# Designs tried in a protein design run: peptides against a protein of PDB entry 2YKT. Part 59

Target 1, 231 residues: chain A of PDB entry 2YKT
Amino acid sequence: SRSEEMHRLTENVYKTIMEQFNPSLRNFIAMGKNYEKALAGVTYAAKGYFDALVKMGELASESQGSKELGDVLFQMAEVHRQIQNQLEEMLKSFHNELLTQLEQKVELDSRYLSAALKKYQTEQRSKGDALDKCQAELKKLRKKSQGSKNPQKYSDKELQYIDAISNKQGELENYVSDGYKTALTEERRRFCFLVEKQCAVAKNSAAYHSKGKELLAQKLPLWQQACADPS

## One batch from the design tools (peptide)

Design b1_p26_1_s1 (made by RFdiffusion4, then SolubleMPNN; from b1_p26_1, 10 letters changed)
Fold by OpenDDE base, seed 1:
Structure b1_p26_1_s1 (fold): chain B 231 residues (1-231), chain A 26 residues (1-26)
Amino acid sequence: as target 1 above (231 residues)
Amino acid sequence: MSVREELEKLAEELFGEDAKKLTLYE
């Protein structure tokens, strides 16, 4: 029946969220944590590299003929520091605005969805059972009427059951239809949440890249000419 | 198409011949 099909679709949406979306989201979070860790590692390693570059700059500054190159090397290291600061800010946002929030949501969601599905199933079953009972009673009544010498005796009751069945059928169909819409909305909300959080990350990432590009674009021409313009 | 194939196509569109150098998919 239409209601049964819609019911199956509704349950399938909840099951898809619980069994496919949420596990995939957990994996996404785990991969995000790995990515964060790797980027933190890059930051640490880069610090060592550019600290060593500063040391080279110090040596240049102490030299007889390469003093100006010392300043260049210091500037290179400083620009790196600024870029790394932006990266750290991005990572903090990545952690706090995406990973933590998604983790909180996915853990809470298991309980929520289970309860929501159970509530839907319970009410759907209740309405279905009530309909089935009315249908069964109508069937019994019709059998009695067929065996009776006075079928007119049961005509009023038959009409009452027909009306009740019609009303209960409509109620069940509406409930299941609304249930399906609700389930789809729940699914969409989760995807939207993910998209929104990823957008926030993207904005912070853009800021990081923009700052880096700006700083490097400003300084790189000066650095490139440093060897050609001895002082 | 698989998700991988779709992403590879996107990489090709974005990076051209260098797409394979920049994609995680081999």
Scores: peptide ipSAE 0.000, ipTM 0.340, DockQ to the pose 0.015
Fold by OpenDDE base, seed 3:
Structure b1_p26_1_s1 (fold): chain B 231 residues (1-231), chain A 26 residues (1-26)
Amino acid sequence: as target 1 above (231 residues)
Amino acid sequence: MSVREELEKLAEELFGEDAKKLTLYE
């Protein structure tokens, strides 16, 4: 029946969230944590590299003929520091605005969805059972009427059951339809939340890239000319 | 913890004792 089909669709939405979305989200969070660690590692390794660059700048500053190149090397290291500071801000946002919030939600969501599905199933079954009972009673009444010497005495009761069945069928259909809409809304809300959190990450990432581009674009021409214009 | 401290901790977790060798001034 139409109601049975809609019921199956509703259950499938909840199952898809619980069995596909949530496990995938947990994996996404895990991969995000790995990515965060790798970026932290990059930051740490880069510090060592540019500290070594500073040391080269110190040597240039101590030289007789290359003093001005010392300043260039120091500027290169300083620009790196500023870029890394922006990366740290991006990582902070990545951790606090995306990973932590997703982790908190996904842990609680399994219980919530299980309860929501159970509630829906219980009420759907209750309405279905009530409908089945009315149908069964009508069938019994019709059997009694067929065997009776006075079938007319059952006519009013038969009409009452027919009306009750019609009403209960409509109620069941509406309930299942609303249940399906609710389930789809729950699914959409979860994807929307992920999109919104990823947008925040994207904004911070854009800021990081913009800052790096600006700093390097400003200084790179100067650095490129440093050897061509000796003091 | 500051963001820097957190990053240092993560670096230590990733590289262990080698993390300290990656810096010259710290």
Scores: peptide ipSAE 0.006, ipTM 0.255, DockQ to the pose 0.014
Fold by OpenDDE base, seed 5:
Structure b1_p26_1_s1 (fold): chain B 231 residues (1-231), chain A 26 residues (1-26)
Amino acid sequence: as target 1 above (231 residues)
Amino acid sequence: MSVREELEKLAEELFGEDAKKLTLYE
């Protein structure tokens, strides 16, 4: 029946979220944590590299013929320090705005969805059972009427059961239809949340890349000319 | 197509020849 098909579809949406989406989201979070850790490693390694560059700048500043190159090397290190600061800000946002929030939601969601599905199933079954009961009673009544010498005696009651069945069928169909819409809305909400959080990360990443590009574009011509200038 | 193949196709569309430099980790 239409109601049975819609019921199956509704259950499948909940099952898909619970068995496919949520596990995949957990994996996504785990991969995100790994990525974060690797990027943190990059920032640490970069610090060592540019600290060493500063040391080279100090040596240049102490030299008689390369003093101006010391300033260039310091500027190079400083620009990269600023770029790294932007990366750290991006990583902080990545952790706090994406990973933490997704982790909190996915842990709560399993219990929520289980309860929501059970509630839906219980009510759907209740309505279905009530409908089945009315249909069974109508069949019994019709059998009695066929065996009776006065079938007209049962006509009013037959009409009442027919009306009751029609009403209960409509109620069941509406309930299952609404349940399906609700389930689809729940699914969409989860994808939307993921997209929104990823958009925030993307914006922060764009800011990081933009700042780096701007700083390097500003200074690189100066640095490229430094060796051509007399001491 | 697998999800990976779809992503590779998308990468090719977005980056052209540079897509070959991209590595999709398992």
Scores: peptide ipSAE 0.000, ipTM 0.340, DockQ to the pose 0.016
Fold by OpenDDE base, seed 4:
Structure b1_p26_1_s1 (fold): chain B 231 residues (1-231), chain A 26 residues (1-26)
Amino acid sequence: as target 1 above (231 residues)
Amino acid sequence: MSVREELEKLAEELFGEDAKKLTLYE
Protein backbone atom coordinates (compact mmCIF):
# COMPACT_ATOMS: atom_id res chain seq x y z
CA SER B 1 0.00 0.00 0.00
CA ARG B 2 0.95 3.65 -0.33
CA SER B 3 1.17 3.99 3.43
CA GLU B 4 3.37 0.95 3.80
CA GLU B 5 5.67 2.12 1.06
CA MET B 6 5.98 5.57 2.56
CA HIS B 7 6.65 4.01 5.95
CA ARG B 8 9.48 1.93 4.54
CA LEU B 9 10.93 4.99 2.86
CA THR B 10 10.82 6.92 6.12
CA GLU B 11 12.57 4.20 8.07
CA ASN B 12 15.14 3.87 5.33
CA VAL B 13 16.03 7.55 5.58
CA TYR B 14 16.73 7.24 9.30
CA LYS B 15 18.63 4.02 8.78
CA THR B 16 20.68 5.59 6.01
CA ILE B 17 21.70 8.45 8.28
CA MET B 18 22.52 6.14 11.16
CA GLU B 19 24.19 3.34 9.27
CA GLN B 20 25.72 5.12 6.28
CA PHE B 21 26.01 8.87 6.81
CA ASN B 22 27.25 8.95 10.40
CA PRO B 23 29.86 6.20 9.98
CA SER B 24 31.03 7.88 6.79
CA LEU B 25 31.21 11.18 8.62
CA ARG B 26 33.34 9.60 11.33
CA ASN B 27 35.64 8.32 8.65
CA PHE B 28 35.70 11.76 7.04
CA ILE B 29 36.76 13.26 10.37
CA ALA B 30 39.48 10.65 10.78
CA MET B 31 40.78 11.34 7.29
CA GLY B 32 40.67 15.04 8.08
CA LYS B 33 42.83 14.50 11.15
CA ASN B 34 45.31 12.59 9.06
CA TYR B 35 45.34 15.37 6.50
CA GLU B 36 45.87 17.94 9.25
CA LYS B 37 48.79 15.97 10.62
CA ALA B 38 50.35 15.69 7.20
CA LEU B 39 50.01 19.42 6.59
CA ALA B 40 51.57 20.14 9.95
CA GLY B 41 54.36 17.83 8.95
CA VAL B 42 54.80 19.75 5.72
CA THR B 43 55.08 22.97 7.68
CA TYR B 44 57.74 21.52 9.92
CA ALA B 45 59.71 20.02 7.08
CA ALA B 46 59.47 23.23 5.08
CA LYS B 47 60.86 25.19 8.01
CA GLY B 48 63.93 23.01 8.02
CA TYR B 49 64.39 23.42 4.29
CA PHE B 50 64.12 27.19 4.32
CA ASP B 51 66.27 27.49 7.42
CA ALA B 52 68.91 25.69 5.44
CA LEU B 53 68.29 28.14 2.60
CA VAL B 54 69.00 30.99 5.02
CA LYS B 55 72.34 29.39 5.77
CA MET B 56 73.13 29.39 2.09
CA GLY B 57 72.19 33.05 2.03
CA GLU B 58 74.59 33.74 4.87
CA LEU B 59 77.38 32.12 2.95
CA ALA B 60 76.55 34.20 -0.10
CA SER B 61 76.62 37.35 2.00
CA GLU B 62 80.08 36.44 3.24
CA SER B 63 81.39 35.92 -0.27
CA GLN B 64 83.11 38.63 -2.29
CA GLY B 65 81.29 38.02 -5.54
CA SER B 66 77.79 36.89 -4.49
CA LYS B 67 76.71 39.29 -1.73
CA GLU B 68 73.59 40.47 -3.51
CA LEU B 69 72.43 36.89 -3.95
CA GLY B 70 72.49 36.53 -0.19
CA ASP B 71 69.71 39.08 0.09
CA VAL B 72 67.70 37.23 -2.53
CA LEU B 73 67.98 33.98 -0.62
CA PHE B 74 66.94 35.71 2.58
CA GLN B 75 63.90 37.16 0.84
CA MET B 76 62.93 33.74 -0.45
CA ALA B 77 63.04 32.37 3.06
CA GLU B 78 61.05 35.29 4.44
CA VAL B 79 58.31 34.89 1.85
CA HIS B 80 58.11 31.25 2.81
CA ARG B 81 57.71 32.21 6.45
CA GLN B 82 54.79 34.46 5.61
CA ILE B 83 53.14 31.78 3.48
CA GLN B 84 53.56 29.23 6.25
CA ASN B 85 52.00 31.60 8.76
CA GLN B 86 48.94 31.73 6.57
CA LEU B 87 48.92 27.95 6.32
CA GLU B 88 48.97 27.68 10.09
CA GLU B 89 45.93 29.93 10.28
CA MET B 90 44.18 27.74 7.76
CA LEU B 91 45.02 24.65 9.80
CA LYS B 92 43.61 26.20 12.94
CA SER B 93 40.38 26.91 11.13
CA PHE B 94 40.35 23.43 9.66
CA HIS B 95 40.68 21.94 13.11
CA ASN B 96 38.35 24.22 15.05
CA GLU B 97 35.67 25.01 12.50
CA LEU B 98 35.38 21.66 10.78
CA LEU B 99 36.88 18.67 12.56
CA THR B 100 36.06 19.50 16.17
CA GLN B 101 32.53 20.60 15.44
CA LEU B 102 31.74 17.61 13.26
CA GLU B 103 33.19 15.26 15.83
CA GLN B 104 31.02 16.71 18.57
CA LYS B 105 27.87 16.52 16.50
CA VAL B 106 28.32 13.02 15.14
CA GLU B 107 28.73 11.63 18.65
CA LEU B 108 25.46 13.18 19.78
CA ASP B 109 23.51 12.39 16.65
CA SER B 110 23.27 8.64 17.13
CA ARG B 111 21.18 9.01 20.25
CA TYR B 112 18.99 11.67 18.71
CA LEU B 113 18.23 9.66 15.60
CA SER B 114 17.54 6.50 17.57
CA ALA B 115 15.01 8.31 19.70
CA ALA B 116 13.44 10.02 16.70
CA LEU B 117 13.08 6.78 14.79
CA LYS B 118 11.66 5.02 17.84
CA LYS B 119 9.09 7.76 18.35
CA TYR B 120 8.03 7.62 14.73
CA GLN B 121 7.80 3.82 14.76
CA THR B 122 5.75 3.78 17.94
CA GLU B 123 3.21 6.27 16.68
CA GLN B 124 3.05 4.72 13.23
CA ARG B 125 2.43 1.31 14.76
CA SER B 126 -0.26 2.68 17.03
CA LYS B 127 -2.14 4.20 14.12
CA GLY B 128 -1.63 1.10 12.03
CA ASP B 129 -2.92 -1.18 14.76
CA ALA B 130 -6.00 0.95 15.21
CA LEU B 131 -6.70 0.74 11.51
CA ASP B 132 -6.17 -3.01 11.44
CA LYS B 133 -8.55 -3.44 14.33
CA CYS B 134 -11.31 -1.58 12.54
CA GLN B 135 -10.74 -3.59 9.39
CA ALA B 136 -10.90 -6.82 11.35
CA GLU B 137 -14.12 -5.78 13.04
CA LEU B 138 -15.69 -4.91 9.71
CA LYS B 139 -14.76 -8.32 8.37
CA LYS B 140 -16.33 -10.02 11.39
CA LEU B 141 -19.47 -7.96 11.01
CA ARG B 142 -19.82 -8.88 7.35
CA LYS B 143 -19.53 -12.57 8.20
CA LYS B 144 -22.27 -12.22 10.78
CA SER B 145 -24.47 -10.38 8.32
CA GLN B 146 -24.11 -13.08 5.68
CA GLY B 147 -25.19 -15.74 8.13
CA SER B 148 -28.12 -13.76 9.48
CA LYS B 149 -31.77 -13.95 8.47
CA ASN B 150 -31.89 -10.16 8.77
CA PRO B 151 -28.76 -8.67 7.18
CA GLN B 152 -30.21 -5.17 7.31
CA LYS B 153 -29.73 -5.20 11.05
CA TYR B 154 -26.00 -4.73 10.58
CA SER B 155 -26.06 -2.12 7.81
CA ASP B 156 -25.64 0.93 10.04
CA LYS B 157 -22.78 -0.58 11.95
CA GLU B 158 -21.09 -1.56 8.71
CA LEU B 159 -21.23 2.02 7.52
CA GLN B 160 -19.73 3.20 10.78
CA TYR B 161 -16.77 0.89 10.41
CA ILE B 162 -16.28 1.92 6.79
CA ASP B 163 -16.17 5.55 7.85
CA ALA B 164 -13.80 4.79 10.70
CA ILE B 165 -11.48 2.89 8.39
CA SER B 166 -11.47 5.74 5.91
CA ASN B 167 -10.64 8.27 8.61
CA LYS B 168 -7.93 6.15 10.19
CA GLN B 169 -6.42 5.41 6.81
CA GLY B 170 -6.24 9.11 6.08
CA GLU B 171 -4.67 9.85 9.45
CA LEU B 172 -2.07 7.15 8.97
CA GLU B 173 -1.20 8.35 5.48
CA ASN B 174 -0.84 11.93 6.67
CA TYR B 175 1.31 10.92 9.61
CA VAL B 176 3.61 8.78 7.51
CA SER B 177 3.84 11.46 4.84
CA ASP B 178 4.80 14.07 7.42
CA GLY B 179 7.24 11.64 8.93
CA TYR B 180 8.91 11.16 5.59
CA LYS B 181 9.23 14.90 5.04
CA THR B 182 10.70 15.29 8.50
CA ALA B 183 13.20 12.51 7.92
CA LEU B 184 14.30 14.04 4.63
CA THR B 185 14.69 17.40 6.34
CA GLU B 186 16.90 15.80 8.99
CA GLU B 187 19.05 14.25 6.31
CA ARG B 188 19.31 17.47 4.33
CA ARG B 189 20.23 19.47 7.41
CA ARG B 190 23.21 17.23 8.06
CA PHE B 191 24.49 17.56 4.52
CA CYS B 192 23.94 21.30 4.62
CA PHE B 193 25.91 21.57 7.83
CA LEU B 194 28.78 19.67 6.27
CA VAL B 195 28.68 21.89 3.19
CA GLU B 196 28.63 25.06 5.27
CA LYS B 197 31.58 23.97 7.37
CA GLN B 198 33.49 22.94 4.29
CA CYS B 199 32.77 26.35 2.78
CA ALA B 200 34.33 28.01 5.81
CA VAL B 201 37.42 25.89 5.36
CA ALA B 202 37.47 26.69 1.66
CA LYS B 203 37.40 30.43 2.37
CA ASN B 204 40.34 30.13 4.69
CA SER B 205 42.17 27.92 2.22
CA ALA B 206 41.56 30.50 -0.49
CA ALA B 207 43.18 33.12 1.72
CA TYR B 208 46.23 30.92 2.09
CA HIS B 209 46.54 30.40 -1.64
CA SER B 210 45.91 34.06 -2.39
CA LYS B 211 48.56 35.24 0.04
CA GLY B 212 51.10 32.84 -1.39
CA LYS B 213 50.34 33.84 -4.95
CA GLU B 214 50.52 37.52 -4.12
CA LEU B 215 53.83 37.33 -2.30
CA LEU B 216 55.49 35.19 -4.92
CA ALA B 217 54.15 37.27 -7.79
CA GLN B 218 55.63 40.39 -6.22
CA LYS B 219 59.07 38.98 -5.55
CA LEU B 220 59.69 36.43 -8.27
CA PRO B 221 60.62 38.95 -11.00
CA LEU B 222 63.22 40.46 -8.68
CA TRP B 223 64.68 37.07 -7.86
CA GLN B 224 64.81 36.03 -11.49
CA GLN B 225 66.75 39.15 -12.40
CA ALA B 226 69.37 38.68 -9.69
CA CYS B 227 71.57 36.29 -11.67
CA ALA B 228 71.04 37.95 -15.03
CA ASP B 229 72.28 41.29 -13.74
CA PRO B 230 75.54 40.66 -11.91
CA SER B 231 76.88 43.45 -9.74
CA MET A 1 13.43 11.88 30.70
CA SER A 2 10.75 11.49 28.06
CA VAL A 3 11.63 10.77 24.45
CA ARG A 4 10.44 14.25 23.53
CA GLU A 5 12.57 15.93 26.15
CA GLU A 6 15.57 13.94 25.08
CA LEU A 7 15.04 14.87 21.45
CA GLU A 8 14.60 18.53 22.24
CA LYS A 9 17.75 18.62 24.31
CA LEU A 10 19.81 16.80 21.75
CA ALA A 11 18.40 18.88 18.91
CA GLU A 12 19.37 22.04 20.71
CA GLU A 13 22.87 20.76 21.23
CA LEU A 14 23.22 19.74 17.61
CA PHE A 15 21.45 22.51 15.75
CA GLY A 16 21.15 25.43 18.14
CA GLU A 17 18.36 27.95 17.68
CA ASP A 18 16.97 26.31 14.58
CA ALA A 19 16.45 23.02 16.37
CA LYS A 20 12.76 23.59 17.06
CA LYS A 21 12.00 24.28 13.44
CA LEU A 22 13.68 21.20 12.06
CA THR A 23 12.96 18.39 14.51
CA LEU A 24 10.13 15.87 14.72
CA TYR A 25 8.66 17.86 17.58
CA GLU A 26 8.47 21.18 15.87
Scores: peptide ipSAE 0.016, ipTM 0.416, DockQ to the pose 0.230

Design b1_p26_1_s2 (made by RFdiffusion4, then SolubleMPNN; from b1_p26_1, 12 letters changed)
Fold by OpenDDE base, seed 4:
Structure b1_p26_1_s2 (fold): chain B 231 residues (1-231), chain A 26 residues (1-26)
Amino acid sequence: as target 1 above (231 residues)
Amino acid sequence: MSVQEELDELAKELFGEDAKKLIRYE
């Protein structure tokens, strides 16, 4: 029936959130933590590299013919430091604005969804059972009428059951329809939450990239000409 | 229209053209 099919669809939305979305979100968080760790590793490794570059700059500064190149190498290392500081800020945001909040959300969500589904199922079943009862009573009445010498005796009661069935069918359909809308809203809300958190990360990521681009664009022409200019 | 088609239209009305992308079934 229409109501049964819509009921199935409603349940499937809840099940999809519980069994597909939330586990996938947990995996997403785990992958995010791995990514965070890797980026932290990059910052650490980069520090070692640019510290070594500073050492090369020190040697240049001690030379007779390459002294000015020492300053260039120091500037390169300093720009890196500033870029890495911005990356660290981005990582903090990534952790606090995305991973932590998603983790908190997903851990609490299972209980909520279970309760919401159960509530829907209970009420849907109640309405369905009431409808089934009326249908069964109508069927019994019709059997009695067919075996009776006076079928007209049951005509009014038959009409009453028909009306009751119609009303209960309408109520069930409306309830299931509303349930479906609610379930879809719950699903969309979770995706929206994810998108919003990703937007926050994207803003901070953009700041990191912008800072890096700005600093390098400012200094790179100076660095590029350093070897061409005689001491 | 099937019940599913009707519900898809409802979802589209409620959440826009991309609503179908959010609907997953077993």
Scores: peptide ipSAE 0.025, ipTM 0.590, DockQ to the pose 0.041
Fold by OpenDDE base, seed 2:
Structure b1_p26_1_s2 (fold): chain B 231 residues (1-231), chain A 26 residues (1-26)
Amino acid sequence: as target 1 above (231 residues)
Amino acid sequence: MSVQEELDELAKELFGEDAKKLIRYE
């Protein structure tokens, strides 16, 4: 029936979220944590490199003929430090605004979806059973009427069951229809949540990249001229 | 129209053309 088909579709939406979306989201979070760790590793490794660059700057500053180049090397290291600070801020956002929040939501969602689906199924079944019961009673009544010498005795009750069946059928169809809309809304909400959190990360990433570009654009011309313009 | 076609149209109405891009396993 139409209601049965729509019921299956509704259940399939919930199943898609529970069995496909949420597991994939958990994997996404895991991959995000790996990415975060790798970026933190880059930051640490870069620190060692630029600390070594500072040492070279110190040596230049101690020289008689290359003192100004010491300042250049220090500036290079300082700009790197500032860029890394921006990266760390981005990583904090990545962790706190994306990963942590997604993780919290996905864990809660398993319970929520299970309960929501169960509630829907219970009510759907209840309405279905009530309809089936009325249909069965009508069938029994018709059988009794057919065997009776006075079938008109049952006419009013037959009409009552017909009306009840019609009403219950309509209620079931409406309930399942609303259930489907609700399920689709829940599915969309989850994708929207992911998109919104990813947008927050993207904004912070843009800030990191912008700051880096700005700092390097400001200083690079000066550094490039340092050897050409001895003091 | 099939029930599925009607529901697809409803989804399109409710969520726009991007509704069909949602991952669904039926």
Scores: peptide ipSAE 0.026, ipTM 0.610, DockQ to the pose 0.038
Fold by OpenDDE base, seed 5:
Structure b1_p26_1_s2 (fold): chain B 231 residues (1-231), chain A 26 residues (1-26)
Amino acid sequence: as target 1 above (231 residues)
Amino acid sequence: MSVQEELDELAKELFGEDAKKLIRYE
């Protein structure tokens, strides 16, 4: 029946969220944490490299013939520091606005979805059982009427059962239909949340890249010409 | 705690105060 088909579809949506989406989201979070850790490692390694560059700048500043190159090397290190600050801000947002929030929600969601599905199933079954019972009673009544010398005695009761069955069928169909819409809304909400959080990360990442591009574009021509200028 | 009460609490935690607007409780 239509109601049975829609019921199956509704259950499948919940199952897809619980068995496919949520496990995949957990994996996404795990991969995100790995990525964050790797970027933190890059940050640490970069600091060491540019600290060493500063040391080279100090030596240049102490020389008689390369003093101006010391300033260039310091500028290179300073630009790196500014770029690194932007990266750290991006990473902070990545952690706090995406990973932490997704992790909190995915753990709570298992309980929520289980309860929601159970509630739906219980009510759907209740309505279905009530319908089945009414149909069974009508069938019994019709059998009794066929064996009776006075079938007209049961006509009013038969009509009452027919009306009751029609009403219960409609109620069940509406309930299952609404249940399906609700399930799809739940699924969409989760994807939307992921997209929104990822968009925030993307914006922060764009800011990092923009700042780096701007700073390097400003300074690189100066640095490239530094060796051509005699001290 | 009833199933409905549990859902209400979990929905609030997951989706905030507007959770009921997105979930059709029957």
Scores: peptide ipSAE 0.076, ipTM 0.668, DockQ to the pose 0.189; fails the geometry check
Fold by OpenDDE base, seed 1:
Structure b1_p26_1_s2 (fold): chain B 231 residues (1-231), chain A 26 residues (1-26)
Amino acid sequence: as target 1 above (231 residues)
Amino acid sequence: MSVQEELDELAKELFGEDAKKLIRYE
């Protein structure tokens, strides 16, 4: 029946969230943690590299003919420090605003979805059982009427059951339809939440890239001229 | 708490106060 089909669709939405979306989200979180760790590793490695660059700058500053290049090397290291600080801020946001929150929520979601599905199933079953009971009673009444010498005796009661069945069928169909919409809304909510969190990450990432672009655009021409223009 | 109240609290915890505002239909 239409109601049974819609019911199956509704349950399948919840099943898809619980068995496909949430496990995929857990994997997404795990991949995010790996990415974070790798970027932290880059940060550490970069620090060593630019600390070594500072050392080269110190040597240049102590030289007889390359003192001005010492300042250039120091500036390169300083710009890196500023860019790296911005990266660290982005990573903190990535961790705190995305990964931690998603990790907490994906575990909590199991309880929520189970409760929501159970609520839907309980009410759906209740309405279904009431309908089935009414249909069964009508069937019994019709059998009784068929065996009767006076079928007209049962006509009013038959009409009452027909009306009751029609009403209960309508209620069940509406409930299941609303249930399906609710389930789809739950699914959409989760995707929307993910998108919004990713937008926050993207904004923080944009700030990192913007700062880097700004600093490098300002300084790179000066650095490129350093050897051609001794001072 | 009723089942609905429990669900509402869980929803709030999961998606925040404005969770419903994120959902639009075309």
Scores: peptide ipSAE 0.031, ipTM 0.613, DockQ to the pose 0.142

Design b1_p26_1_s3 (made by RFdiffusion4, then SolubleMPNN; from b1_p26_1, 9 letters changed)
Fold by OpenDDE base, seed 2:
Structure b1_p26_1_s3 (fold): chain B 231 residues (1-231), chain A 26 residues (1-26)
Amino acid sequence: as target 1 above (231 residues)
Amino acid sequence: MSVEEELKELAEELFGDEAKKLILYE
């Protein structure tokens, strides 16, 4: 029937969220945590590298003929520090604004949708059962009428059941239709949440990249010229 | 119209092409 088909579609939306979206999102979060860890590792490793560069700068500063190159090496290390600070800010955002919030929402939404589906199923079944009952009663009444010498006795009651069936059918169809709209809305909400959180991360990532580009663009020409210009 | 066609129209009205795609997967 029309209502049964729409009911199946409604249930499938909820099932898709619970069985496909939620597991995929959990995997996304896990991959994000791995990515965060790797980036933190890069930061740590880079610190060691540029600390060693600072040491080279110190040696240059102690030399008689390369003092100005010491300043260059220190500047290189300082630019690195600033870039890494920006990266750390990005990572904080990545953790707090994306990963943590997604993790919290996945658990909340999973429980919510399970309950929502159950509620929908219960009410849908209740309406369906009520319709079936009316249909069964009409069938019984018609059987009695056909066996009676006075069928007109049951005419008013037959009309009442016909009207009740029509109304209950309409109510069931409307309920299932609304259920489908609700399910699609919940699905869209989940994707929108993901997109919004990813946008926040993207903004912070853009800031990181812009800062790095700015700092390097400012200093790199100076560093490139340092060896050509005697002190 | 089939129930599926009606739902596709509804989805288009509510959410656009992305919603249609969702229904096609059902």
Scores: peptide ipSAE 0.022, ipTM 0.498, DockQ to the pose 0.037
Fold by OpenDDE base, seed 4:
Parts: C-alpha cells; sequence; structure tokens
Structure b1_p26_1_s3 (fold): chain B 231 residues (1-231), chain A 26 residues (1-26)
C-alpha cells in the first residue's frame, strides 16, 4: 500500500543515518585526527629545517664575502616562522571547531535517532493496527451480510466501517508523510552541520594560505636579487 | 506516480535539489 511504502522509506532514512552516515562520520573524524597529526608533524619537521637554515645564515654572516646573504637566510627563516604560526592557529581551529564538535555530536546522535525512530514506529504501528482492525471487522460484517436473509440490516454498519477505514487511512498516510519529512529534515540537518563546520575550517585555512602568500610575495623579490647585488 | 516519486517531489519542495539525491540511494 501507499502508506506501507512511505513507511519503509521513512525507516530507511533513519537507518541510513544510523548505519551509514554516523559510521562514516566517525571515520571522517578519525581521518581528521590523522590529518591533524600529520600537519603537526610537518610543523615540527619544518622547524628543524629552518633552524638549520638559520645556522647557514650564521655562517654566511661570519664570512667576509657573504655577510648580506646571512640576512637573507635569516629573513627566510623568519617568514617561515610566521607562516607556521598561522598554521598552528589553523590546526587549533581544525581541532576545536570541526573534530571536537563532530565527535560530540556523533556520540549523542545514536541514542537520539534510536529514540526518534522508535517513537515513529510505535505510533505508526498503532495507527496501522487500528486500520487493520477496522478492515477486518468490515470483512466479517460483509460475510455475515452475505449469509443473512436480510442483508439490509447491516448496511448502515457497513457504511460506518467504510468511513472509519477511510479516515484511519488518511490519518496513517498523513502521519507517515510527516514522519518522512521529519526524517529527511534530520538527515539534512546533519549534513548542514558538517558543511558549516567545514566552512569554518576553510576560512581559517584561507587565512593561513593568504598569510603565507602575502609574506612570500613581499620578500621573494628581495631574496631573488640578493645574489645579483655586489657585496 | 509511485509513492517514491511523490516523496521525491516533496523532498524537492522542502529541501531543494540536494534532497533528491538522498532519496535516490534508498
Amino acid sequence: as target 1 above (231 residues)
Amino acid sequence: MSVEEELKELAEELFGDEAKKLILYE
């Protein structure tokens, strides 16, 4: 029936969230943590590299013919420091605004969705059972009428059951339809939440990239000319 | 129209084109 099909679709939405979305979200969080760790590792490794670059700058500064190149190397290391500071800020945002919040939501969501689905199923079943009962009673009445010498005796009662069935069918369909809308809303809300949190991360990432671009664009021409200039 | 098609239309009305994709995977 129409109502049964709608019911199945409604249940499938809840099941998709519980069995597909939430596990996938947990995996996403796990991958995010791995990514965070890797980026932190990059920061650490980069520090070592640019610290070593500073040492090269020190040696240049101690030389008789390359003193000015020492300053260039120091500037390169300093720009790196500023870029890495921005990366650290991005990582903090990534952790606090995305990973932590998603983790909190996904842990709470399983219980909520289970309860919501159960509530829907209980009420849907109740309405369905009431409808089935009326249909069964109508069928019994029709059998009695067919075997009776006076079928007209049951005519009014038959009409009453027909009306009751129609009303209950409509109520069931409306309830299931509303249930479906609700389920889809729940699903959409979760995707929207993910998108919004990812947007926050994207904004912070953009700031990191912008800062790096700005700093390098400012200094790179100077650095490129350093070897062409006389000592 | 199938019930599914009707519900897809409803989803479109409520949530736009993005909602249609969700129903297709059920």
Scores: peptide ipSAE 0.024, ipTM 0.514, DockQ to the pose 0.041
Fold by OpenDDE base, seed 1:
Structure b1_p26_1_s3 (fold): chain B 231 residues (1-231), chain A 26 residues (1-26)
Amino acid sequence: as target 1 above (231 residues)
Amino acid sequence: MSVEEELKELAEELFGDEAKKLILYE
């Protein structure tokens, strides 16, 4: 029946979230943590590199013929520091606004979905059972009527059961339809939440990239002229 | 608290208003 098919679809949506989406989300979180660790590693390695660059700048500043190049090397290291600060802010956002929140919510979601599915199943079954009962009673009544010398005696009751069945069928179909819409909304909400959190990360990432581009665009021409234009 | 109210609270805790807004716009 239409109601049975829609019921199956509804349950499948909940199952898809619990068995496909949530495990995939857990994997996404794990991959995010790996990415965070790698970026932290890059940060550490970069610090060592630019600290060494500063030392080269110090040597240049102490030289007789390369003093101006010392300032250039210091500027390069300073620009790196500023870019690195933006990266750190991005990483904090990535951790706090995406990974931590998703990790905390995924377990709670399992409980929520289980309760939501159970609620739906309980009510769906209740309505289905009520319909089945009315159908069974109508069938019994028709059997009695067929065996009776006075079938007209049961006519009014038959009409009442037919009406009740029609109403209960409609109610069940509406409930299951609403249940399906609700389930789809639950699925969509989770994807939207993920998109929202990823957008926050993207904004902070954009700030990091923009700051880096700005600083390098400003300074790179000066650095490129340093060897050709001694001061 | 009804089961429905509990579920609404859980949904709000999980996904917040921003997620709901995104759902409404699409």
Scores: peptide ipSAE 0.028, ipTM 0.602, DockQ to the pose 0.140
Fold by OpenDDE base, seed 5:
Structure b1_p26_1_s3 (fold): chain B 231 residues (1-231), chain A 26 residues (1-26)
Amino acid sequence: as target 1 above (231 residues)
Amino acid sequence: MSVEEELKELAEELFGDEAKKLILYE
């Protein structure tokens, strides 16, 4: 029937969220944690490199003929420090605003969706059973009327069952239709949440890249000329 | 139209092209 088909489609939306979306989201979170760890590793390695650069700057500052190059090397290290601070802020946001929140949501969501689906199924079945019962009773009544010497005796009752069946059918169809809309809304909400959180991360990442670009653009011309100028 | 087609049209009405894009990412 139309209602049965619509019911199956509704259930399939919930199943898709539970069996496809949520597992994929868990994997996304896991990959995000791996990415975060790798970036932390880069940060650590970069610190070592630029600490060594500072040491080279110290040596230049101690020289008689290369003192100004010491300042240049220190500036390079300082710019790196500032860029690194922006990266750390981005990573903090990545962790707190994306990964943690998604992780919390996905775990709670499994329980929520299971309950929501069960509630829907229970009510759908209840309405379906009530409809089936009325249809069965009408069939029984019609059989009795056909075998009766006074069929008119059952006329009013037959009309009552017909009306009841029509109403229950409409209620069932409306309920399933609303259920489908609700399920689709639930699915959309989850994707929207992901998109919004990813947008926030993207904005923070853009800020990191912008700051780095600005700092380097400001200083790079100076650094490039440093060796051309005599001490 | 099948019930599925009708419901797809309903989904399109509710969510527009964004709904289609989201499905493609699954």
Scores: peptide ipSAE 0.023, ipTM 0.553, DockQ to the pose 0.039

